# Peptides against a protein of PDB entry 3WG5: the designs that were tried, part 1

Scores and structures below are computed, not measured.

Target 1, 218 residues: chain A of PDB entry 3WG5
Amino acid sequence: LAKNIVYVAQIKGQITSYTYDQFDRYITIAEQDNAEAIIIELDTPGGRADAMMNIVQRIQQSKIPVIIYVYPPGASAASAGTYIALGSHLIAMAPGTSIGACRPILGYSQNGSIIEAPPKITNYFIAYIKSLAQESGRNATIAEEFITKDLSLTPEEALKYGVIEVVARDINELLKKSNGMKTKIPVNGRYVTLNFTNVEVRYLAPSFKDKLISYITD
Target 2, 218 residues: chain A of PDB entry 3WG5 as posed
Amino acid sequence: LAKNIVYVAQIKGQITSYTYDQFDRYITIAEQDNAEAIIIELDTPGGRADAMMNIVQRIQQSKIPVIIYVYPPGASAASAGTYIALGSHLIAMAPGTSIGACRPILGYSQNGSIIEAPPAITNYFIAYIKSLAQESGRNATIAEEFITKDLSLTPEEALKYGVIEVVARDINELLKKSNGMKTKIPVNGRYVTLNFTNVEVRYLAPSFKDKLISYITD
Unless a header shows other numbers, all headers, positions and changes below count from the first letter of the chain.
Peptide ipSAE was made for these designs. It is ipSAE averaged over its two directions, with the distance scale d0 held at 1.0 Angstrom where the peptide's residues are scored. Compare it between designs on one protein only; published cut-offs may not apply.
A fold fails the geometry check if it doesn't show the stated peptide or something in it is severely misdrawn.

## One batch from the design tools (peptide; made by RFdiffusion4, then SolubleMPNN)

Design b1_p16_1_s4
Fold by OpenDDE base, seed 4:
Structure b1_p16_1_s4 (fold): chain B 218 residues (1-218), chain C 218 residues (1-218), chain A 16 residues (1-16)
Amino acid sequence: as target 1 above (218 residues)
Amino acid sequence: as target 1 above (218 residues)
Amino acid sequence: RKVVGLEPISFKTVKK
């Protein structure tokens, strides 16, 4: 019986154009091998909105389920990471992680203060994040509050409020808990029931380029 | 009977990228020697949030129990130090120490005044610290109040409120009191019962680099 | 196009 493959890859650090390249590469590899799913271990403080939107689009265009797993403990899906998660087929969080804080900014001033986004931009991202939540059958009110209240949640809170689907300590627990779940968005036009009963876990390593850029941007 | 080894190392001063290197080095040494645990004698006023988060991750990834011991008397696990403690396998405090004051800031102005963090940042760290507390079975309400109320606690208060596990005057008392306790977070996926009945205490000294950087940053 | 930052939270935790 051909073992169903689940890929696991790590994305850490700021969301940039290079992060898009990582997502694209990882998802493409998993697609080529007809994987049952790919799990992206995500730890991000946020980043660029343009890169984020491209990543969301790439996830939604995936031929296989893309599971965003906020991992390891201490990791976050902050800001851009929350949008990415909400755009994915399944969200999991490890204990000790966080999600939220999605209010857009224009940048930082020289003194480190936030340059606020004008209402036009804020409202755009409110609509955008609500749409992601609605499309995925997740809590759109909380999604809005990630912006309007700068809300951040624990895994337990996020699960309770219907923002995420799974709390899991590790990949094995994630596979166990997500087994039999339906994707929150369609894959190739269909909601897929995840089958993790007899899977081979394959880890994808960051490329040399991935390592170098992470080193420079951190 | 091979003596169970407990390592003791000291981390003092500001939490920086170099503090991460110290944690990593100390934990790695203790892991290599299959120590029963490492005790980190922590005295910090706080520091960088990025470094703090990396330290928490490194602790949680430890192959052995990492005990944060706020020591000696007069020491603090302030701000970043509280997060580090809450991310550890066991927290102990000496009498005359303190824990808390976890409200994030953007920095200091030229006049020494605090540049306040925007709600986005504050809420992120509220979620983060609550998650650490919840994961470790510690008081998440108090963890939040370390931020929202700038709360600082004595060892007795911290013990009473379920923030820490042990009040101990010295390493010997710590070993005695923590003997038979379970770690508050898992080690290699399991909650470990500490065995300090027949231990050799080994002290790790700061490297030359550690001494130099502490000298420059203090 | 002004890049909308969903920027990382840089914070310092310093004891007052």
Scores: peptide ipSAE 0.064, ipTM 0.356, DockQ to the pose 0.160; fails the geometry check
Fold by OpenDDE base, seed 3:
Order: sequence, then C-alpha cells, then structure tokens
Structure b1_p16_1_s4 (fold): chain B 218 residues (1-218), chain C 218 residues (1-218), chain A 16 residues (1-16)
Amino acid sequence: as target 1 above (218 residues)
Amino acid sequence: as target 1 above (218 residues)
Amino acid sequence: RKVVGLEPISFKTVKK
C-alpha cells in the first residue's frame, strides 16, 4: 500500500474568487488526508490580482507542499499564474508551456486595448513579485522583468534562469524529478524534502459547482 | 483488408470555439477506431487565440498522431494555423501553400486596420510559439520570427528551415513520404513511428451542425 | 475598487 498520497487537481481558466475557492477546497482535502503534496495542474491566462494574492496566501498557509505544474503542453501560467507559481513550494512546467507576462493592467477598453496600470500599481506588483521570488529563492531579477519587460519564458529558459525547479512531461516524470527536492518555501515553518518513492496519486475532480461556474465564466 | 485506418478531415476557415469542437470530434472518432493517424487538411487565415490554444492542447492530448496538412494548393496555415501546426505530431504542406504570419492582434478597426497587440501579449505568444517549436524539435528561431517579422514561408522554405516535415502534393504522397517518420511530439508519452504501408483512408465529413455553423460564421 | 487585471488580453491571431 502506498504510504503517502499525492493529490493532483486541475485549475484552468481565469483567476477569480472562484479559483480561490477551488484552490482552497483542493488544498484542504489534501491537508485533511496528510498528503505528501498536492500538484495543481495550472493553465491560466491570468485574472484578478485580488484573487491571485489570496491564492498565494492560501498556498503559503498550506500544511502540505503545493506544487504548481504548468500542464499540459500548450498551457500557461500567464500573468496571475506566474505570481501563483512563484508563491508555491515548487514550480514545474511541461515542455511546450509558458510562464510570465506579469505586467498589471486596469482592464480593457471597448476596443480591446489595454488600460495600463498607473506607476503606483505597477511598482506595487514589482515589489510583490520580487518578494515572492526572493522568498522562494527564485530569480528576482527575472521576476521583475516579467513585469517591466512583459517577459515570457519557455520551460527551458525558466529552468535555466532559476525561475522554476522542474521540467517534466507528465505527473510521473514530475514525481520522479522532484523526489528529494526541498520545497522552495517553508511548510509550517520548515522546508520539506519531497518524498515521492512510494506514493499513491489521487486525482481530485472538479465539483459540479466548479464545472458550472467555469462554464459560465469561460 | 487494410490493417490500419488513417482518417482525413478538413478544417477550413477561422479558428473559433467551433473549430475546437471539430478538432475534438474528428480526433475522438479516430481515437475510438485506434487509427494509425488522423490527417487534418487545414486551411485557415487564423482566428481566436483561445480556441487555438485549446486546439493545440487537444492535439497534444490525442491518443493517435495528428498530422496537420496545409492543403490544397492555395491554402494557408496562417497565424493561429501555424500554432496549431507547430503543436501537432507532423506538419505537411502542399506546394503552393503558406505558413506563418503569427503576430497576435487585438482585432481590426472599422477601417480594417490592425489593432496591434500590446507587448505583453506579443511576448506571451513569442514564448508560446517557441515552446511549441522546441517541444516538437522544430525551428524555434523561425517560429519566433513568424511573430517578430510576421514571416511567412513557402513549403520549400519551411522544410528547409526545419519548420515542417513533409512537402506533398496529395494524401497519397503524404502517406508515402511520412511512412516511417517519427512523430515530432509524443503520443501517450511515446514518439510514434508512422506506419502507412497497409492503410485504409477514411474521410470524415463535416456534420450537419458543422456545416450549419460554418455557414453562419463565414 | 478598480480591478487590477493580470490577464493576457483576449487576442486574435488573424492573417492580414
């Protein structure tokens, strides 16, 4: 019998208050079962900054490691997704995914043009994203450039620059490569060494409510 | 009796959510029959980025090889079509077709002028298209230039530069030339060697719904 | 409260 459980859940789409509820639900389930970790398969174009910040806090308050896995190929941790990833215990990316493009915006005009955030807000998020990178021992210079240059990276670039920890094609490769790695931020005040040698992988399905809300918001 | 089935389906026009439904339907049919591959005869000027990304994911999640075939002569895999092609297991082009012109846009103004995408979006898609190229072992530099220079290539140029794998005049020549080639991305985690030596070609027709929606959107 | 978005804009890729 597997000694440890690893949960896997998918979060896809825009980052909203509902996305927070999904993160909270998934992490709570995994916490209750004392899982070795939860892997969140993340695919997001971005979303709301408020929801993003709440999600980051929820991840950082987790009693277990939260691994953000940009998956499947073609997925992205764009904008808000990058912040979430940088706030997590480990970042993995599948080949063919992307991360970055973190410049805050106020929204879109009727013609679809970006309404730029004022310098005050931009500078706030520069400080915020740098702090996430520093806290996690990731490349704070690149994190800043995700905003200042709207930089986006491939998995290989992100790994090379020390933004992420793992490039993996699937959950099995992720578990294999991340086995024995330390979390980039503490879990309950301690850096955890991941142990994926004898684990049961449990997939968490979206609730019916989750599916309905995603359907309405997509 | 042919041992293996190769499906052929046509996808033409703008890339939309409906185009995703077409890809999903066609691939699902071919998967259910354990086809050796499905060939998508693609002719698109481009379309929605969201739909494109979903299509790429659907292709990459396929249980069978998905071959994008830019066909017939005069067709293009323009913009979104290039991304889809780069996300596929094999790219073929007929002579007299084109690929490229991948710069994202926000739309068209009333006078038909392009509304340029902001750098944030452009950089996102640079990373995205490069990751698709890298994942598939295709020319990532040219993939980037499809955006940065709005580059368009002939089949011969695309082959020369390592963007595509085959130039073929028709399905028969495509099957002949691609026989024994490895998929450029994995199928179910493995690179597949295409076997087209004893295949039945089955054409999938658009559903009545497909025809109706295409008629409404065209 | 002004909502700060961290989204890629809904964008299209269309050939000229």
Scores: peptide ipSAE 0.025, ipTM 0.302, DockQ to the pose 0.161; fails the geometry check
Fold by OpenDDE base, seed 2:
Structure b1_p16_1_s4 (fold): chain B 218 residues (1-218), chain C 218 residues (1-218), chain A 16 residues (1-16)
Amino acid sequence: as target 1 above (218 residues)
Amino acid sequence: as target 1 above (218 residues)
Amino acid sequence: RKVVGLEPISFKTVKK
């Protein structure tokens, strides 16, 4: 019986245009092989909002389920990572990871101080993050508070508040727990029930370019 | 007599994928109007290598001369900005600006320390920056030293060493000094002699998107 | 679409 393939790839570091390229490459590979899903092991402190929005769009356009897995322990889906997670078909977190802290900033001044985003920008991202939460059937109030209160959550809190779907220690536990779950957003216009029975796990290595750019962007 | 149009636009802040969009937009506008040239007032501390390479490619594909002008006084074409400048048809600097410091880094550790690029990456960018300098008939030795020695130059030094073509206090002086100069790289396969006699200067404002993103990326 | 820096906007600028 042809095993359903699940791809696993790692995206680590800042969310950038190159991170978009990584997402695009990984998802495209998994799409081409008609994978049951792709799991992205995400560890990010945040990054660029433009790249984030493009990544969210790429995930939403995926022909296969894209699972964001905040992994390993000690990793975060901070700031831009939270938006990406909220835009995905399923969110999982390992114990000892975090999600949230989504307040937009304009950047850092020459003195390293945060340049606060004007209310118009903050309100834009509030609307955006709430839309992602609402579209995915996740807690839109908490999504807003990720911005307004600079809220960060543990996996247990995020699960409890309906921000994420799974807490899992490893890929095997993730596959086991998410088996039979419906995607939180549509795949090709339909909610997909994940089938992780008798799956082959394929790990995607970062390309040399990915390694190089991650190396440059880390 | 139809005045030759010269566009002037500002690009400030970090070099990013959005900076690419700004370059693309500005150059496209100037191309559409068959401008004599576009002057990009550049002030950047650096940015992303991927965005930088895309910007260089966009400049090299321009149907019109693209002049990088490090402006105003106090501005820099640092790191990625130097690469962009070296990839352009003409480099100008205002007094009190700087260029150079091109050493690639992998980024910053959690403690804010620089993660050094491995020799392979450093060597890649040495080869790349030297190629830009050589292709533009600029000082490839100094271009390498921008990386290997973390060299930063004043406008006077950069001019002296053959890194840049013009030192100018303002747009009017730039137009005056660069009038009759040949582009340092081809435009549509040919070196163009700049004609800034009887020109109309048109300032391109950042789009609302540009302002917003600059505001977010600053 | 505003490139909003989301903290930490780690612009991995190739800082010098």
Scores: peptide ipSAE 0.034, ipTM 0.287, DockQ to the pose 0.157; fails the geometry check
Fold by OpenDDE base, seed 1:
Structure b1_p16_1_s4 (fold): chain B 218 residues (1-218), chain C 218 residues (1-218), chain A 16 residues (1-16)
Amino acid sequence: as target 1 above (218 residues)
Amino acid sequence: as target 1 above (218 residues)
Amino acid sequence: RKVVGLEPISFKTVKK
């Protein structure tokens, strides 16, 4: 019986143009092999809004389900990572991870203080994150509060509030729990029911470029 | 019987000059009341190296034990937060938190890429973090790897490696587990045995300035 | 174009 393939890749560190390239590469590989899904083990403190938006678009354009898995324990989908998660087909978190803190900033001053984004930019991202939540059938009120209150949630809270779909300790538990779930956004215009029966898990390694960039950005 | 006082305060967000003011204020209040200790519930993604070094100095100059508690679940003592923790009298972590990722950077470029610190600066902070670990009887090899490998650890790993002293779910468990422990660095030139028998827990609220700054820096 | 950041973890060394 032909095994369904699930790809697993790790993306760690800041969300940048290089992170976009990682997402694009990983998703493309999984698409080419007609994988049942790709799981992205995400651990990010945030990053660039432009790169984040491009990543969200790349996920939305995926020919296969993209599952964002905040992993391992201690990982976060902070800031840009939350947007990426909310733009994905399914969100999972490991126990001991976090999601949220989504307020946009213009950067850091020489003294390390945050340079606040003007209200117009903040409002733009409020609208944007709410749209991601609404489109994915997730809690748009909490999504807004990720910005307006710099809210951060545990996996248990995020699940309770309807921000995420799965709490899982590892890939096997994730596959088990998400089996038979529908994607929260469409894949090629259709909501897909995940089939993780009789699956082969394939791990994608970071490229040399990915490693170099992670080394630079981390 | 006179109750020993333990102060608890929260510091969340980026480590800046304003965060120094928060640490200074909280510790000063607890010092003035001859508290048995102050617990700082820390959740930080990092921040400024200068502010971090000042905070470490302020902790080292404290007249009372300063316990850094990475809390709540989902929190991190990332980057500057790790240095602060390593400079403290006791480190605790809640399950589901992280510590590490200590590599210094010069900042972010216009494209959101990290501007790498020159080797001289990186080496300075390697020496600095190792000194903090050595002075506190914590794992200096792992402290170095927090920089050289951007290592991040779970509470269980951090405890296992001798980076931290306590894993605790809440303040009550922290007090229970840390009762009778010696401080990892001296208080007023002496290692203190923590006495959390018959304690009153007092919570310090952020000042208006602290809230404004957290609002700005978070 | 002002790059909008989304709270990246930073450990910045302040150039004196």
Scores: peptide ipSAE 0.038, ipTM 0.342, DockQ to the pose 0.165; fails the geometry check

Design b1_p16_3_s2
Fold by OpenDDE base, seed 1:
Structure b1_p16_3_s2 (fold): chain B 218 residues (1-218), chain C 218 residues (1-218), chain A 16 residues (1-16)
Amino acid sequence: as target 1 above (218 residues)
Amino acid sequence: as target 1 above (218 residues)
Amino acid sequence: AKGEFSVSLRFKGRRA
């Protein structure tokens, strides 16, 4: 029986246009192989709204399930990372990770203080994050509180509140726990039941360009 | 008589956090040498609002005059570049360059269409660009029209409307025409009269890091 | 570094 392929890739650092290119590349590779899923190990402090929205759209247009896995322990899906997670087919978190803090800002002043976003921007992203939560059958109230209260959650809290679907220590536990789950959003117009019974895990390495960009942006 | 130093540096491409680092580095070098001025040859299609605001603030905090020179012919100070120019001590443009098109956007959709900024963001940047124009004694009506009409101007129009101070074909003509002009904003709390009578022009090259970032971001 | 969501407002530059 042809082993179903599950790809695993790492996305670390700020969400930028380059991060979009990484998502696009990784998902495209997994689509070409008709993978059962791609797992994106996500560790981000946040980033750009435009890149985030494009990444969400790219995930939603994926021909295969895209699983966001907040990994390793100590990682976060902070800010833009939370939106990406909420836009995905399945969210997992490792113990000792975090999700949330989605308040939009215009940026940082020279003194390191936050330039607050005007209320209309905040309201736009409240509507946007609530739509992502609603579309994925996740907790829209908590999604709003990620902005309004700058809320951050542990994996256990996020699972309890219905923000995420899985708490897993590693890829093997993730595959085991998510096996037989339905995607939280459709794949090609259909909710897919994940089948991780006979899978080959393939790790995608960052390209040389990805490594170079990471080296420069970190 | 110790020749007054004028630094010239090039900033090309999108306005990002890396562009801020370039501005900061270039201005810092020129400050350390107590330069008469630094001329930044600017060619930008636009970029990030946060980086732009930080660059404007860095220019305003400069211990020396910062001259924005839209150069070479074919270059533009588009979008974020216009704000940077309006926040500077003197603006020059070469023939065949452009300035304007300052409408804020949230970004580009996957199909390449513009994600429109909510009216509050647009209004915020209208107020911001008008403040820059007013503080620098430049045309605040045209500054607003850079947003509301997505207006772009030729050097001749920009000069005529009081958006810029100099039209110059090259650095030598720029120095000649701007000699004896007062800065449009204060330097260390004082309007400075530019003295380009006995100047040494020093060109700052991009760092290896700058070149690498440009190679990756272009 | 608190993961702040930078609304990267881009200004409509001319696409080169």
Scores: peptide ipSAE 0.107, ipTM 0.544, DockQ to the pose 0.616; fails the geometry check
Fold by OpenDDE base, seed 3:
Structure b1_p16_3_s2 (fold): chain B 218 residues (1-218), chain C 218 residues (1-218), chain A 16 residues (1-16)
Amino acid sequence: as target 1 above (218 residues)
Amino acid sequence: as target 1 above (218 residues)
Amino acid sequence: AKGEFSVSLRFKGRRA
């Protein structure tokens, strides 16, 4: 029986327009091969709101399930990463990772202090993040608190509060635990039941350009 | 009689956090030398809203007048550049330049189409740009239209509509025309009358880092 | 640097 393929790709660093290009490339490859899903191993401190919103839209337009996996241990889906996760079909976290800290800021001052976003912008993103949570059947109250309290959660807390769906140590455990779960948002207008019973895992490497940009941004 | 110094510095390209650092560095040099003013020769297609707002704040906190000069011919103070100009003590434009096109966007899609900002964000920046215009005694209606109509103006139009204060072909003409003008916003809490009668013009070169980043962003 | 959600609102600007 032809094995269903699950793709795994890593996205690390700041969320930028280039990160959007990576998401798009990876998802497109998985779509072309009619993969069962793509798992994006995410480790981000955050980044640009524009790129984030585009990534969320790209995920929601995916022809296949996109699983955001906060990995490896020590990684985070911070700030923009939380929005991306909440916009995805399934969220998983490895033990020792974190999610949250979603307060929009304008940037850093010269002294390294945070330049706060005006209340109108903050309120916009409160509404936006709550929408993502509600659409995905996740905890919208906690999603708001990611902004209002600058809340960060452990995987165990995030699972307990209904922010995420899976805590998994590795890809194999993730596949095992998520098998038979429904996507939290629709794929092509339908909630999909994930089937990871007989899958081949394929890793997607970063392009040369991806490697170069990552090297420059580190 | 010890000549008053006017500094001239060029800022070209996208408005980023690095552009803020350039503004800060240039203004700080001019402040330290108790310059009569600094002229920033601006040529920008736009850039980040966060950096723009920081730059506006840095200008408003300047100990000396900051003159934004859209220069050379063919340059623009587009998008974020318009906000920066409207936040400054005096706006000048060279013939053949442009100002406006201030509609906030989230970015560009993969196909190069504009991703529109949500209405709440657009309305925030309408209020913001109108505030800058009103505070500086400039045409707030046109400032709004820079967003709502994505309006762009020539120097002659901008002068006619009361968006800018000076049309000048070069630094010498700018100094001549702006001599005796009051700053459109206060310097250290006071509206300053510019005195360019006996000035030495000093050009500030970009730092090595400035040159490197400009080279990478071109 | 802690993951700032930078609302990098871009303004359209003229594409160079």
Scores: peptide ipSAE 0.125, ipTM 0.489, DockQ to the pose 0.528; fails the geometry check
Fold by OpenDDE base, seed 5:
Structure b1_p16_3_s2 (fold): chain B 218 residues (1-218), chain C 218 residues (1-218), chain A 16 residues (1-16)
Amino acid sequence: as target 1 above (218 residues)
Amino acid sequence: as target 1 above (218 residues)
Amino acid sequence: AKGEFSVSLRFKGRRA
């Protein structure tokens, strides 16, 4: 019986155009192999809105389920990472991780103070994040509060409030708990029931280019 | 008689967070030396809105006049570059350069098609670019059309329409033509009259880091 | 400044 493949890949650091290339490559590999799903272990403090929106679109265009897993302990899906998670087919978090803090900013001033985004931009991203939550059947009120209150949640809070679907300590627990769940958004126009009963887990390594870019951008 | 120093620096390629660092470094050097002005030779196809806005703010905070010079022939101040120019104390263009094409986009799809920005974002940047034009006494109608019509102008058109201040073939002609001009925005709260009668021109080289980043992002 | 949601919109530039 051909074992269903589940890919696991890591994305760490700021969300940039290079992060889009990572998502695209990882998802493409998993699509080519007709994987049951790809799990992206995400640890991001945030990043660029353009790259984030492109990543969300790439996830939504995926031929396979894309699971965002905020991992390991101490990791966050902060800011742009929250949008990516909300755009995904399933969100999981490890204990000791966080999600939220989605306020758009223009950047930091030389003195380290936040340059606030104009209201029009903030309102755009409020509408956008609420749309992602609504489309995925997640808590749109909390999604808005990730911006308006710069709210950050624990995995337990996020699960309780209907922001995420799974709290899991590791990949094995994630597979066990998510087995039989339906994707929160469609895959190729259909909600998919995840089947993790007889899966081979394959880890994707970052490319040399990915490693170099990470080293230069950090 | 202590010769007034004019710095010249080159910024080429996409507008990114690294481009902000370049602007900041170049302007800081020129500020430290109490230069009469810094001329930034700009050649950009565009880039990121966040980086652009930060660059504009950095220019507006400059203690010395910042001149954007679209140079050499074949160069453009496209998209984000137009905003940067409009945020500057003086705009010059060399013959055979272009300015404009400022339509915000979310990016490119996998098929290379443009992903259009939502109307709220487009309207924000229309208001922003018009503000830059108005504050600098430049043509705000044309500034809007850089977005709404994706308008691109020649140096002669841009001068004619009151978008730019100088058409110059080289630094010497730029200095000659801009001598005695007032800055289009204030420096430290005052409009400065440029004095290029007895200047030493100093060229700033890109750092090794700047060269490496350019190589990796291209 | 690692954690920012930077509204990085791209402008349609000439493709390099």
Scores: peptide ipSAE 0.152, ipTM 0.503, DockQ to the pose 0.481; fails the geometry check
Fold by OpenDDE base, seed 2:
Structure b1_p16_3_s2 (fold): chain B 218 residues (1-218), chain C 218 residues (1-218), chain A 16 residues (1-16)
Amino acid sequence: as target 1 above (218 residues)
Amino acid sequence: as target 1 above (218 residues)
Amino acid sequence: AKGEFSVSLRFKGRRA
């Protein structure tokens, strides 16, 4: 029996147009090889709203399940990362990670103070994040509170509140726990049952360009 | 009789946090020297909303009149530049310049297509730009159309519609035409009558940092 | 690293 392939790739740092390119590249490779799924190990403090929305759209258009895994311990799916996670087919978190803090800001003033987003902008992203939660059958009330209260959750809290699907220490535990789960959003118009019973794990390395940009943005 | 000083400084390129720093530096120098006014020669295609709002606030907090002069011929106060102009004490334009095109966008997609701003965001900036126009006694209907119709105006049209106060070919003509005009917004809570009858013009050069950033962002 | 959600509201500049 031909082994089903699961791809694993890392996305770390700020959400930018380059992050979109990484998502697109990784998902495209996995699609071309008819992978069972791709797991994105996500560690982000946040980033740009435009790039985030493009990434969410790219995930929604994926021909295969895209699993967001907040990993390793100490990582976060902060701000834009939460939106991306809520837009994905499955969310997992490692112990010692966090999710949330989704309040939109316009930026920083010269003194480093936050420039508050106008209420209309905030309300747009409230509606947007709630839509992502609702479409994925996740907790839309908590999704709203990620903005209104700038709420951040532990993996255990996020699981308890129905924001995420899996808490896992590593890829093997993630595959084991998510095996037989249905995707939280459709793949090509259908909810897919994940089959990780006989899979090969393939790691995708960042391109040279990916490494260079991460170095410049740090 | 001690000559009144008028400062002139150039701001060219995208509106960013760095542009805010330029405005702040230039206005601060002019304030310290108790200048009669500062004229900012503006040429911008637009930029960030956060930086724009900060610049508008900095102008409103100025201890001296801040005149936005769309200069030289071929320059524009496009997008963010229009907001800045409408938030200033006086607007002038040189022949062959333009103002308007104020529609907010979220950014660009990977294919270079515009990511439309959600209606709530667009409506925020409609309200914002109308507020700036109303507070300055300028045409709020046209200000709205800068967004809703993506309207761009010539200096003659902008003057005719009551968006700007002066059309001038150079600084000398600007000083001559604006002499005796009242500021369109208050300075320290009072509308100031501009006195350019006996003035010395001082040019402020960009800092080394200003030059470097413009080079990197081009 | 405080989670910054930057709404980079950009205004459509003329592409130079």
Scores: peptide ipSAE 0.103, ipTM 0.486, DockQ to the pose 0.466

